# Ledger of designs, part 216: peptides against a protein of PDB entry 6J54

Target 1, 223 residues: chain A of PDB entry 6J54
Amino acid sequence: NENLFASFIAPTMMGLPIVTLIIMFPSLLFPTPKRLINNRTISIQQWLIQLTSKQMMAIHNQKGQTWSLMLMSLIMFIGSTNILGLLPHSFTPTTQLSMNLGMAIPLWSATVFTGFRYKTKTSLAHFLPQGTPALLIPMLVIIETISLFIQPVALAVRLTANITAGHLLIHLIGGATLALLNINTMTAFITFTILILLTILEFAVALIQAYVFTLLVSLYLHD
Target 2, 42 residues: chain B of PDB entry 6J54
Amino acid sequence: QFQFTGIKKYFNSYTLTGRMNCVLATYGGIALLVLYFKLRSK

## One batch from the design tools (peptide; made by RFdiffusion4, then SolubleMPNN)

Design b2_p26_3_s2 (from b2_p26_3, 20 letters changed)
Fold by OpenDDE base, seed 2:
Structure b2_p26_3_s2 (fold): chain B 223 residues (1-223), chain C 42 residues (1-42), chain A 26 residues (1-26)
Amino acid sequence: as target 1 above (223 residues)
Amino acid sequence: as target 2 above (42 residues)
Amino acid sequence: AALTALLLLLAELLDLATFALKLLAE
């Protein structure tokens, strides 16, 4: 069982953590534009960022648009780290719950505080759904309050669990494929096909989880 | 249009202000209960 | 909003599928 989670151990070299370098590496793949007409790769990246920005910020007012830079940087960071984590023998920082909590809790708290600061009445009203019977009001307010505090935990755990589960499954199927190569070549080929399909699925999961994480933060900001 | 009279005007689940007041009342009630149990133990 | 709900649902389904596959692989 230790071998299954060995790939999730934070990589260190001579006792020095190299996780910081791994986290910073995706930033090198997104250079800042220096020309009016950039390279094809940079142009595609900017186009994708603009599309996602328009989609995510469409629900926000002008004050919410101020968060566009942070939200776009967040989705690019999580997305890039998740995709790079699918490379063979790669370490995905987003598989670490500590990292995801480190992102989720501050962002969630910022959204909650921003809501209370600028939309105090609406934020307080969100603890009570519309049309609630009078007798259920105290219980429902308590439940909604608990739900609010579960939000950052759910946000972090969702991302961590999805990426970790995907990586674990890839390792399991990959290990099974290698083990079956010496036993039954035909079965190994079938298992390898499943591994390929699973890898494609994990690419989709990586992008979806990045988007969902950022979107939920955005929705909490909108309240 | 909802016509609320009396206490229902201030504490309702349909109006934004009413919902806010209900939430504040609930938190106030919980705080008073906690305070009561804390003072009772002394 | 509909797209958001769909993506959230898809994310949950993917989690369930991944979990189920892990159970089958054990």
Scores: peptide ipSAE 0.171, ipTM 0.744, DockQ to the pose 0.021; fails the geometry check
Fold by OpenDDE base, seed 4:
Structure b2_p26_3_s2 (fold): chain B 223 residues (1-223), chain C 42 residues (1-42), chain A 26 residues (1-26)
Amino acid sequence: as target 1 above (223 residues)
Amino acid sequence: as target 2 above (42 residues)
Amino acid sequence: AALTALLLLLAELLDLATFALKLLAE
């Protein structure tokens, strides 16, 4: 089991953490366009950003659309890190709960504070669903308050659990495949096929989790 | 849409203002309870 | 609000199901 989690240990070199460099690396994959007509790669990236931006910000008014840059940068960061994490022998920073909490808590707090600042009455009213029987009001307000504080935890845990579980499964099946190569080549081939299918699924999961994380932050902002 | 009279005008689960007041009242009540137990312990 | 809650619940259930399937496959 220790060997299973060894891939999730933050890498260091000469006693210095290289995690910072790993986290910063995805930024190099998204260069700023400098020409009116860019190359195909940059054009596709900008197109995807534009589509995602339009989709996510459609629920927001003009004031909420000010968060577009932040949300788009967030989804690009999480998505790119998740995809890069699927490279062989790579370290995925988003498997670290500390990192995800570091993203979730500030963003969540910002959305909550923004709500209280600009929509105080509505934000306070959200602690009590409409149509609640009078006798259940105090209890429901408490539950809703607790639910609010669970939101940042849910954001972090959801992302961490999905990415970590995917990585663990890939490593386990990959390890099993290597072990079976010398025992039964046919069985090893079957497990290898499963590994390939799983890897494809994990690519999809990586992007979906990035989108869900960003979307939920956006929804909290919308209130 | 809804017409409330008396105390229900200010504390209801249907109007925005009513819901807000209910939440504030709940928090106020909890604060008073905490204060009561704190003073009781001393 | 109800729709948002429903969507969140659905997302949580799907996430839980996916996680459970991964555990079973492990």
Scores: peptide ipSAE 0.174, ipTM 0.763, DockQ to the pose 0.021
Fold by OpenDDE base, seed 5:
Structure b2_p26_3_s2 (fold): chain B 223 residues (1-223), chain C 42 residues (1-42), chain A 26 residues (1-26)
Amino acid sequence: as target 1 above (223 residues)
Amino acid sequence: as target 2 above (42 residues)
Amino acid sequence: AALTALLLLLAELLDLATFALKLLAE
């Protein structure tokens, strides 16, 4: 069981945190354009970024569109780190709850404060749904307030749990496959097939979770 | 479309202003309760 | 709104699926 969680330990080299280098590595995969007509790979990347940006920012006004750069950087960071984490024996920083909380809490607080600053009346009214019976108003306001404070926790836990669970499952099934190679080749082949299907699923989950995280932050900004 | 009179004008669940006032009243009530229990303990 | 709801539902279903697979593997 100790071997199962070994991949989640923060790596260090000679007492220095190598995690910093791992976090900065995805930035090297996205070079800045230097020409009007770039290479095919860079052009595809820019095209994808533009499409996702248009989809996410279509809901926001001009004030909300100011957040486009931050939201796009967030989705690119989370997505790239999640995909790189699917490499064998790779460390994914997004599996660390501390990192996800460090991203979720400030972003959530920023969205809530911006809402109160520019849309004070609407933000306050959001704690009470329209048409509620008078007797249920106090209780419902309390519930909605609690719901608001659960949002940053839900963002962090959802991302961490999904990525961590996927990694654990891949390691477990992979280990089982290796153990069954010498016992029953037919069963080992079946488990290996499941492992392949699971890895494909985890690639999809990695991208979806990055998108959902960024989308929810955007939705909280829109209120 | 909704024209409320009296107290319902300020405290209703249908208008934006009414909903805001209800929320503020609820928070104010909770704050007063907390203050009461704090002063009672001392 | 419908797309956001669908994405949230998909995320929830994927989480449940991974959890179920984990339970089956254990």
Scores: peptide ipSAE 0.197, ipTM 0.740, DockQ to the pose 0.020
Fold by OpenDDE base, seed 3:
Formats: C-alpha cells, structure tokens, sequence
Structure b2_p26_3_s2 (fold): chain B 223 residues (1-223), chain C 42 residues (1-42), chain A 26 residues (1-26)
C-alpha cells in the first residue's frame, strides 16, 4: 500500500520543494507565437486553444468573454500538468487536493463575486428556481445555498479524485503485470493489454477533467 | 404575462424580482431566527 | 436550476463511484 502511494508524495530536494519547478514546467511547453506562420507544434496548440476558446466563450456575453484569457490559461495548465503526470515516474501536482482547492476556491469566489457585482438580481434569484411552490421556497433556498458552497469543493475533489484514481489504477495494473510476468506469461500479456487500454483512457480523462474543471468555472461565471 | 397583485407581486417564484425578494426574505428570516436563539441563550 | 443541481450531484456521485471501484480494484 505504501509503495503504491509513494508516487504521490510531494517531491523535495534537500528539504526544498521541487513542486514549484514542476508546476512552472508546463509553461515552457507553450511558447508565445512570434511569427505569422509558426511551427507545426505551436500552430496546433494555437488552433486547439482557439477551438476550445470559441466553444467555451460561446455561452458568455462580451463581458463574460473577458475571462477567456484566464479560463484558457487554466485549461492549458491543468491539461498539460495532467498529461505530463502520466509519464512514468512523474509527479502530478493536480493529484494534490491542496493545489486543486487553491485553484478552485479563488476561481469560484471570483465567479460568484462577479455575478453579484454585475448581475445582482439574477444571482440572487438563482437561489430560487423559477416556478417553485410557495411552501417550498425557504427549504429550496437553503438547499441552493448549500449547493453553492459545495461547488468549489466538488470542483477540486472531482479533479483530484479522477486523476489520482487513474494513476493508482495504472500503478496497480502495471504492478500486477510485472508480477505475473514470472508466473504466467499469457495472463501477463492480457493484463498488459488492459494496461494499454487504461493508459489511453487516462490520457482522455486527463484532458476531459481539465476541460470539465474549466467549463464548470465558466458555467459558474455565467450563473 | 404574470399578473400578481398585493404581496404576491413582490414575493413570487415566477418573476425575477419576486424570486430575489423571496431569497432575501428567507435569509432575513434565518438571520432573525439565529438572533433569537442567540439572545435567548443569554 | 434544480435540474442542473441534480445532474451535477449525479455526476459527482458517478465520479465517486468510479473512484471507489478503482480503489477496490487495487
């Protein structure tokens, strides 16, 4: 059990946190374009950013589109860190709940405050769904208020749980494959095939969770 | 479309203003209840 | 709004279930 979770321990060098460097590393993978026609890698990145930006900002008005830069940076950060975390012997910062809470709570609070600032009536009215029977109003308002405060927690936990669970599963199946190599080669081959399929799934999950995290933040902004 | 009169005009679950007022009234009621229990304990 | 909240709750429960299943697979 301890060996399985060893990969989730925050890496340190001589007591100094290397996590800071790991968090900053993905930023180097996305250089700013300086040419009209950039390298293939940069052009693909820019194309993906534009597509995701167009889809994500389609739900927002012009005022909400001001958040496009922050939301796109967020999805790029989470996505890149998640993908890099799938590399062998890598540490994924997004597996740490503290980091995800550190991202979720400020972003959530910012969206809520922005809603109250610019759409006060709509934001307050959102605590009561339209058409609610009069007798259920107090209870429903309370439930909706509780739901609002659960949002940042759910946002952080979802990301953490999905990425962490994926990593654990890869390690477990990988460990089982290695153990079965000396016992039964045929079974080990089957387990290895499952591992490959699982790794492909986790690549998809890594991107999807980044997208969902950013999308939900954007959705909370739109209210 | 909605024709509300009296108190229902300001406190309804169909209009935006009505919903807002209901939410504020609910929070106000909860605050008063908390205040009541706090003062009762003293 | 209520439907959205319910759907979000369902999504979270499904994620938790998936996480639990992954833990059990260990």
Amino acid sequence: as target 1 above (223 residues)
Amino acid sequence: as target 2 above (42 residues)
Amino acid sequence: AALTALLLLLAELLDLATFALKLLAE
Scores: peptide ipSAE 0.173, ipTM 0.765, DockQ to the pose 0.024; fails the geometry check

Design b2_p26_3_s3 (from b2_p26_3, 19 letters changed)
Fold by OpenDDE base, seed 5:
Structure b2_p26_3_s3 (fold): chain B 223 residues (1-223), chain C 42 residues (1-42), chain A 26 residues (1-26)
Amino acid sequence: as target 1 above (223 residues)
Amino acid sequence: as target 2 above (42 residues)
Amino acid sequence: LELSLLLQLLAQLLDLALFALRLLLE
């Protein structure tokens, strides 16, 4: 089992953490535009950012749209790191629960505090759904309070579990394929086909998880 | 339009202000219970 | 609140669907 989870250990070189460099690397893939008509790759990137921004911020009012820059940067960061993590023998920082908690807790707290600051009455009222019988009010308020504190944990665990499970499956099927090459070539070919299909699925999962993470953060802001 | 009279005007699950007051009352009650048990043990 | 519950449900269903899809592809 140690060999299976070895890919999830934080890489270090000469005792220096290279994880910081890996986290900063995706930022280099999105250069700032300097021309009215940019290169094809930059134009596609800007087009995708504009489309996703319009879709995600459609649920927010003008004051909520102030978070557009932060939410777009978040989806670009998580999406790029997840896709880069699918490269052979690569380390994905989002497989670490500590990193995901480090993103989820501050963003969640910011949305909650922003809600209490600008919409105090509405935010307090969200702890009690409308039409609740009088006898169930104390219990439901407690449940809703607990649900609020579970939100950052669920957000972090969801992202971590989905990405980690995907990587683990790729490694297991990949290892099985290599082992079967010397035993049965036909079975190895079938296993390899499954591996290819799984890798395509993981690319989709990487983007979906980035979108879901950002969307949920945006939803907590809207309430 | 909900027309409530008496205590139900301030503590109801239908109006925004009523829900807010119910939440505050619940938190206040829990805080008082915790305070009571803390002071009782000492 | 209704939108938040709907999106939370959608997120859970998406996770389950992806998990099931992974099991079927394996």
Scores: peptide ipSAE 0.161, ipTM 0.759, DockQ to the pose 0.019
Fold by OpenDDE base, seed 2:
Structure b2_p26_3_s3 (fold): chain B 223 residues (1-223), chain C 42 residues (1-42), chain A 26 residues (1-26)
Amino acid sequence: as target 1 above (223 residues)
Amino acid sequence: as target 2 above (42 residues)
Amino acid sequence: LELSLLLQLLAQLLDLALFALRLLLE
C-alpha cells in the first residue's frame, strides 16, 4: 500500500518542501494581458474567464460581484492544479485535505460572516424553511444549524475525495496494465482501454470539481 | 397575505421576521437548557 | 433559497453520477 499512496505524499527535496513551487507553478500558465489583442492562448483564457464570471456572478447583486475576482481566481487555481495533477508522476496539491480545508473554511466563514453583517434577518431566517409546521421548528432549526457547519467540511472532502479517488484508480489500473503486459496481452489491452477512458473522465472531473467548489462558495455567499 | 394575531404574529414560519424569531427562540431555549443543566450539576 | 437548494441537489447528483460512472468503467 505504500506504493499506492507514495504519490500523495508532499514532495520534498533535500529536506526542503517543494510543494510551494508546485502550487505556484499554475500561475505561470496564466500571464497577465499586456496588449489589446493578445496571443491566441491568452485570448481564449480571457474569454473563458469572462464567460464563467458572467455565469457565476449572475446570481449576485452588486455587493456580491465584488467577490468575482476572488471566486474566479479560486476556480482557475483549483482547475489548473487538478488538470496538472493528471500528468504522469505529478503531485496534485488538491489531493491534500489540509489544503482544501484551508481554502474551504476561510471562504465559508467569510461568506457566513458577510451574510450576517449585511443580511442579518435573512441569514437567521435561513435556519428555518418557510411553511414548516410549528412542532418541527425546533428540530429543523437544529438540523439546519448542523448542516451549516457541515458545509465547509463537505466542500473540502468532496474535492479531496473525488480527485484522490481518481488518481488512485488511474495508478491502480495503470499498474495492473503494466503487470499484465507480460502475462496476457489481450487482458492488458482491455485494461489499457479502461485506463484511457478513465483518464478522459478524470479530466472532466477535475474541471467539474473545481467548478462545483467555487459555485458552492458563491452560493453560500448569496444565501 | 397572512394575518396572524397574538403570538403567531411574532412566531411564524412564513414571514421573515417570524422565522427569525423562531430561530432566536430556539437558540435561546437551548442556551437556557444548557445553562440549567450546568447550574444543576454544580 | 430555492436556487441554493437546487444547486446543492445538482452537486450531489453530479457526485453520484460521477461515482456511478467510475464504477461502470471499472
Scores: peptide ipSAE 0.149, ipTM 0.767, DockQ to the pose 0.020
Fold by OpenDDE base, seed 4:
Structure b2_p26_3_s3 (fold): chain B 223 residues (1-223), chain C 42 residues (1-42), chain A 26 residues (1-26)
Amino acid sequence: as target 1 above (223 residues)
Amino acid sequence: as target 2 above (42 residues)
Amino acid sequence: LELSLLLQLLAQLLDLALFALRLLLE
């Protein structure tokens, strides 16, 4: 049904893609601090960034902690875009698979190449689990190699599918609620209640998916 | 901490170096197989 | 490796749980 997916079409204005502006919009929500003691909003943001940074980078050594800025910017971007996408009549860039692939593939490749560069022996050894029977070694190495290349795809698809599915459900239930208003008010009320619960769930999903995406990228870096 | 002798010393699934060598050997074998089939088709 | 497998499993379980939760809300 084209009408169901119409909200996921990249918006344009006078033939120019405004999706670029939409992607850049979350940056306005996170201004740089200018004072030692900032306002409440910036202080909360900084606190949240510090908390998540400490949690995610705890598993990394000093060299891995160099990625903290990139990973924190990533989670803030994905989280903010996902939350903003839940606004009525909004377009969520993370619902586009191309966006998520464009974000996942470079990060994944960077982590893999970093691993091969600095920890070549360990990285190569990861293609063969410890204690594997000798007869299964060739096949298992192939499987692990394929699994490695599936990682960026799985990372992108997971985020895209979860966010897109949530948006679809909200639109479907919302549309059903509007249609039932003139048919049965009681049923419409029930459907509306479900819609409210679903929207609350999608807010949680939006943040969780951002966290999982960033965490997995961090994990691939850690190896 | 495993003591291996002979070929098992270099190709084992327990030591880090052994696992690495097994992976390299597998890739080398696959490359040779691909090369063989390419030459066979000609 | 163990941590990676665990987190992959957790990610899969999370997706499944979210899917189930969505079905329960419907």
Scores: peptide ipSAE 0.147, ipTM 0.768, DockQ to the pose 0.020
Fold by OpenDDE base, seed 3:
Structure b2_p26_3_s3 (fold): chain B 223 residues (1-223), chain C 42 residues (1-42), chain A 26 residues (1-26)
Amino acid sequence: as target 1 above (223 residues)
Amino acid sequence: as target 2 above (42 residues)
Amino acid sequence: LELSLLLQLLAQLLDLALFALRLLLE
């Protein structure tokens, strides 16, 4: 159905990539603080950023904490784009696998190379778990190597699939409610209630997926 | 403390150095196998 | 390594739980 996937088509106006503007739009929602005591909205944002920063950076050393800015910007970007995507007739860039791969692969590569640069011995040792029987060493090293390369793909696909599936469900249930309005009002009311619950769930999913994405990137950095 | 003697000192799954050497040995072995099959086809 | 495996498992379980929850809501 072209109607089902119409919302996932990259929007363009006169051939101009307005997707770039959509991607840049969330940055306007997070202005830099100028006062000691800012507006309530900015204060809440700063509070959330500080909490998430403390939580995510608690597992890192001082060298790893240098990535705090990158990780916090990442979570804010993904979270904001996911939340904005739940608006009616909105386009979510994170539904595009290309975008998520574009974020996951460089970040993953950076974390892996950073690990090899500063902790070469430990990073190489991670391909072999401690205490592995001698007979399983070659096979396990291969498996761990494959697992390493699957990480960026899994990271991108997880985010894309969850957000896309959520949007599809909202669209399908919404369409079902509209179709049932003229058939059975009682059933339409039930489906509408489910739609409300589903939308609330999708708000949570949007934030959770952003958090999981950044957390996994942070984990790969810590090794 | 793990006390290893002989080849186990360099190739073990308990120490960081041992694990690193095992990984390098595995990659080296794979590389040699690939090289062998490549040269065999010629 | 253990933490990474645990978090990977948690991520997978979370995805499955969310999927199941979505199905139950339908």
Scores: peptide ipSAE 0.139, ipTM 0.767, DockQ to the pose 0.020

Design b2_p26_3_s4 (from b2_p26_3, 19 letters changed)
Fold by OpenDDE base, seed 5:
Structure b2_p26_3_s4 (fold): chain B 223 residues (1-223), chain C 42 residues (1-42), chain A 26 residues (1-26)
Amino acid sequence: as target 1 above (223 residues)
Amino acid sequence: as target 2 above (42 residues)
Amino acid sequence: SALSELLRLLQQLLDLAIFALKLLLE
């Protein structure tokens, strides 16, 4: 198990952490456009960004659309890092709970603070659902308050758990495939096929998790 | 449309203002309880 | 609602993967 989880340890070279470089690497895959008609790759990227932006910002009013840049950058970052992390024996920064908390807590705090600043009455009212019996008001307010503080934790843990679980499965099945190559070639082929299907699924999961993470942040902003 | 009178006008779970006041009252009550126990312990 | 739809899509992908595996085993 130690060898299995060793792949999730932050990689270092000569005692220097390479995690910072890995985090910055996805940014290089999205260059800034300089021409009206860009290359096909850049055009596809911009098209995808526009589509996702339209879908995510449809929930928000014009004032909420100010967060479009931040939300789009977040989804691009998480999505790209998750996809790159699916490379064999690669380190995925989003598997680290510390990183996800580092993203979730500030964003959550910003959304909550923004809500209290501009929509104080509505934000405070969200701690009490409509139609609550008078006797249950104090208890429900407490529960809702606790629920609010659990949001950043749930946001971080959800992303971490999903990506980590996917990586573990890929590594386990991959290791089993390699072990079976010397024992039974037919079984190894079947296991390898499962691995391929799983990797395809994990690509989808990577994108979905990035979208869900960003969507939840957006939803908290909308309250 | 609900028309509330008296205390229910300010503390209700149906209006936005009423909900806000209920939340504030709850937090205030908890704060007072904590303060009471803290002062009593001293 | 959007989250539920995404989860539904994920479930559909899983079903497709399982279906593909069954086809390969036949």
Scores: peptide ipSAE 0.081, ipTM 0.654, DockQ to the pose 0.014
Fold by OpenDDE base, seed 4:
Structure b2_p26_3_s4 (fold): chain B 223 residues (1-223), chain C 42 residues (1-42), chain A 26 residues (1-26)
Amino acid sequence: as target 1 above (223 residues)
Amino acid sequence: as target 2 above (42 residues)
Amino acid sequence: SALSELLRLLQQLLDLAIFALKLLLE
């Protein structure tokens, strides 16, 4: 079964980690606009960024909207890496839990600390739901505190699990299709069709997970 | 909006301030409890 | 039969994924 996960091993060349280059590659797909009227590709990118920015930051006040640049950068990064990871024989950095934790923990910490800095009373009160019976207050506060610390883990694991599961399934069905080519052509054709449909689904999942990840970070910021 | 008197004014689960105080009291209690056990163990 | 079983499993996984997504988006 280790062969199934071989595609998720961090690639190296001559002993040097090439993962760094892979992570940096998506940035090349989003060049900085230079003209008032940009190329079609750049215009579409900017339009998409504007739409997502307006949608995500609509729930925030003016102070919260200062995070728009970082959140948009995050969604573009995750989305692009997820989509590129669906290419044949590609390595998806977001399948690595370490990377997602590296993104989730700092962002979560920043949102939590920001909440405590500017909305101390509300943030502290959030640990106790309104209307809680007096006898359950201490225990519920503890549970809510634990829940808070689980948030970054859940955020990272959610993204990692969804992307990894999709890639694994694509590889499995793809491998099965290749194995069945010489055994039963008809069955191989069916499995290939499934592979195509699954690939389309994974493209959608890739974008959705990027959006959900960023949205949750934004939601935590909103408190 | 609720009208509370006495201890309920400061420690309630309905008002923002009340909830905050309850949370602080809980953390304080836990801290004291941990301190007590540490001192007990010596 | 093996193909039908595979399709069944894939359908179950898809349903589970949709269910999980629904829970996350509630």
Scores: peptide ipSAE 0.024, ipTM 0.679, DockQ to the pose 0.024
Fold by OpenDDE base, seed 3:
Structure b2_p26_3_s4 (fold): chain B 223 residues (1-223), chain C 42 residues (1-42), chain A 26 residues (1-26)
Amino acid sequence: as target 1 above (223 residues)
Amino acid sequence: as target 2 above (42 residues)
Amino acid sequence: SALSELLRLLQQLLDLAIFALKLLLE
């Protein structure tokens, strides 16, 4: 390996954006069901979608449940891309901050705008927590306003940082394992064991980050 | 239930309407301050 | 930028440590 960051470079072939194809690839893994009783893989997918849909939409009213399709598609997309990114020598699009900002900013704007449109009083009231002392009202309103604008940034950075950090850690431990193979076999075995445990953890992190991302978007929608 | 009279009825941190008015007043005050400094420079 | 620089330094340090260990255990 020439450098640790080589895997994070956007792949291109003959100047063509292969990244577009990589982003589209997860869509092929989730075909539309055509039977009452589908394959086991499809059934598991549907089951997971139903579970996540139920728990995420439980906090929303009838109007908020209209966003179910978008939120479910979002979690499926982020989750699938994150999991696929854990494959050896694979490129994870969600490691790119630009992509995550591209998802976070529009969704955040949509949720905030929807809140202001249908729940104007409540949305405006969120800039001032209930029970705030009168002397702290102006300062707290400003802080809450700043907090609102930080939400999309935090949403994107959280996802990017977690996935990127996991990838870097896997590369570091993996590189250390390879380097120690010819030096100390016992130490190499220990580092390899840690690598296995870390990869399992990263699978969980990949799913959790997708869920957290979608959940926060849903939470912002609920206001 | 909270019973407010006078200005506290419209500007309080407990009711939704009061909180909304406080937010609007804060933004309005900031806007006026910015406008004042902008006009002062001219 | 700062994080990348830190990571590069850590990588260089790791490579140096591995090299030293290799020489020591050879």
Scores: peptide ipSAE 0.016, ipTM 0.618, DockQ to the pose 0.016
Fold by OpenDDE base, seed 2:
Structure b2_p26_3_s4 (fold): chain B 223 residues (1-223), chain C 42 residues (1-42), chain A 26 residues (1-26)
Amino acid sequence: as target 1 above (223 residues)
Amino acid sequence: as target 2 above (42 residues)
Amino acid sequence: SALSELLRLLQQLLDLAIFALKLLLE
């Protein structure tokens, strides 16, 4: 079992953690534009960023649009790290719950505090759904309060669990495929096909999870 | 839309203000209960 | 409501991906 989780251990070199370098590596893939007409890669990246920005910020008013830069940077970071994590024998920082909590908790708290700061009445009212019977009000308020505090945890765990589970499956099936190469080539071919399909699925999941993480943060900002 | 009178005017689950007041009342009640048990143990 | 809609969209995308995967496996 130790071999199964070896890929999820934070890599170190000579006792020094290299996780910082791994986390910073995706930033090199997104250089800042310096020309009016950039190359194809940068142009496509900017186009995608603008497209996603328009979609996400459509929910927010002018004040909420102030968070556009933060949210876009978040989705780009998580998305890029998730995609890079699907490379063979690569370490995905987003598989670390500590990292995801480190992102989720501050962002969640910021959104909650922002809500209380500018929309105090609405934020307080959200603890009680509209139309609740009078007898259920106290209990429901408590439940909703608990639900609020679960939000950052759920946000982090969702991302971590999905990415981690995907990686585990890829590694397990990949390992099984390699083991079966010398035993039964036909079965190995079948498992290899499944591995390819699963990898493609995980690419989609990686992007979706990044989007969901960012979108939920955005929704919490909107209340 | 809804015409509430008396206490229902300020504590209802339909209006924004009413919901807010209900939440505050609930928190206040819980705080008082906690305070009561804390003082009772002394 | 927005959260539920988001969850529905995610579920639909996941179902679509699974469906596509199933078709490829057949």
Scores: peptide ipSAE 0.050, ipTM 0.683, DockQ to the pose 0.016

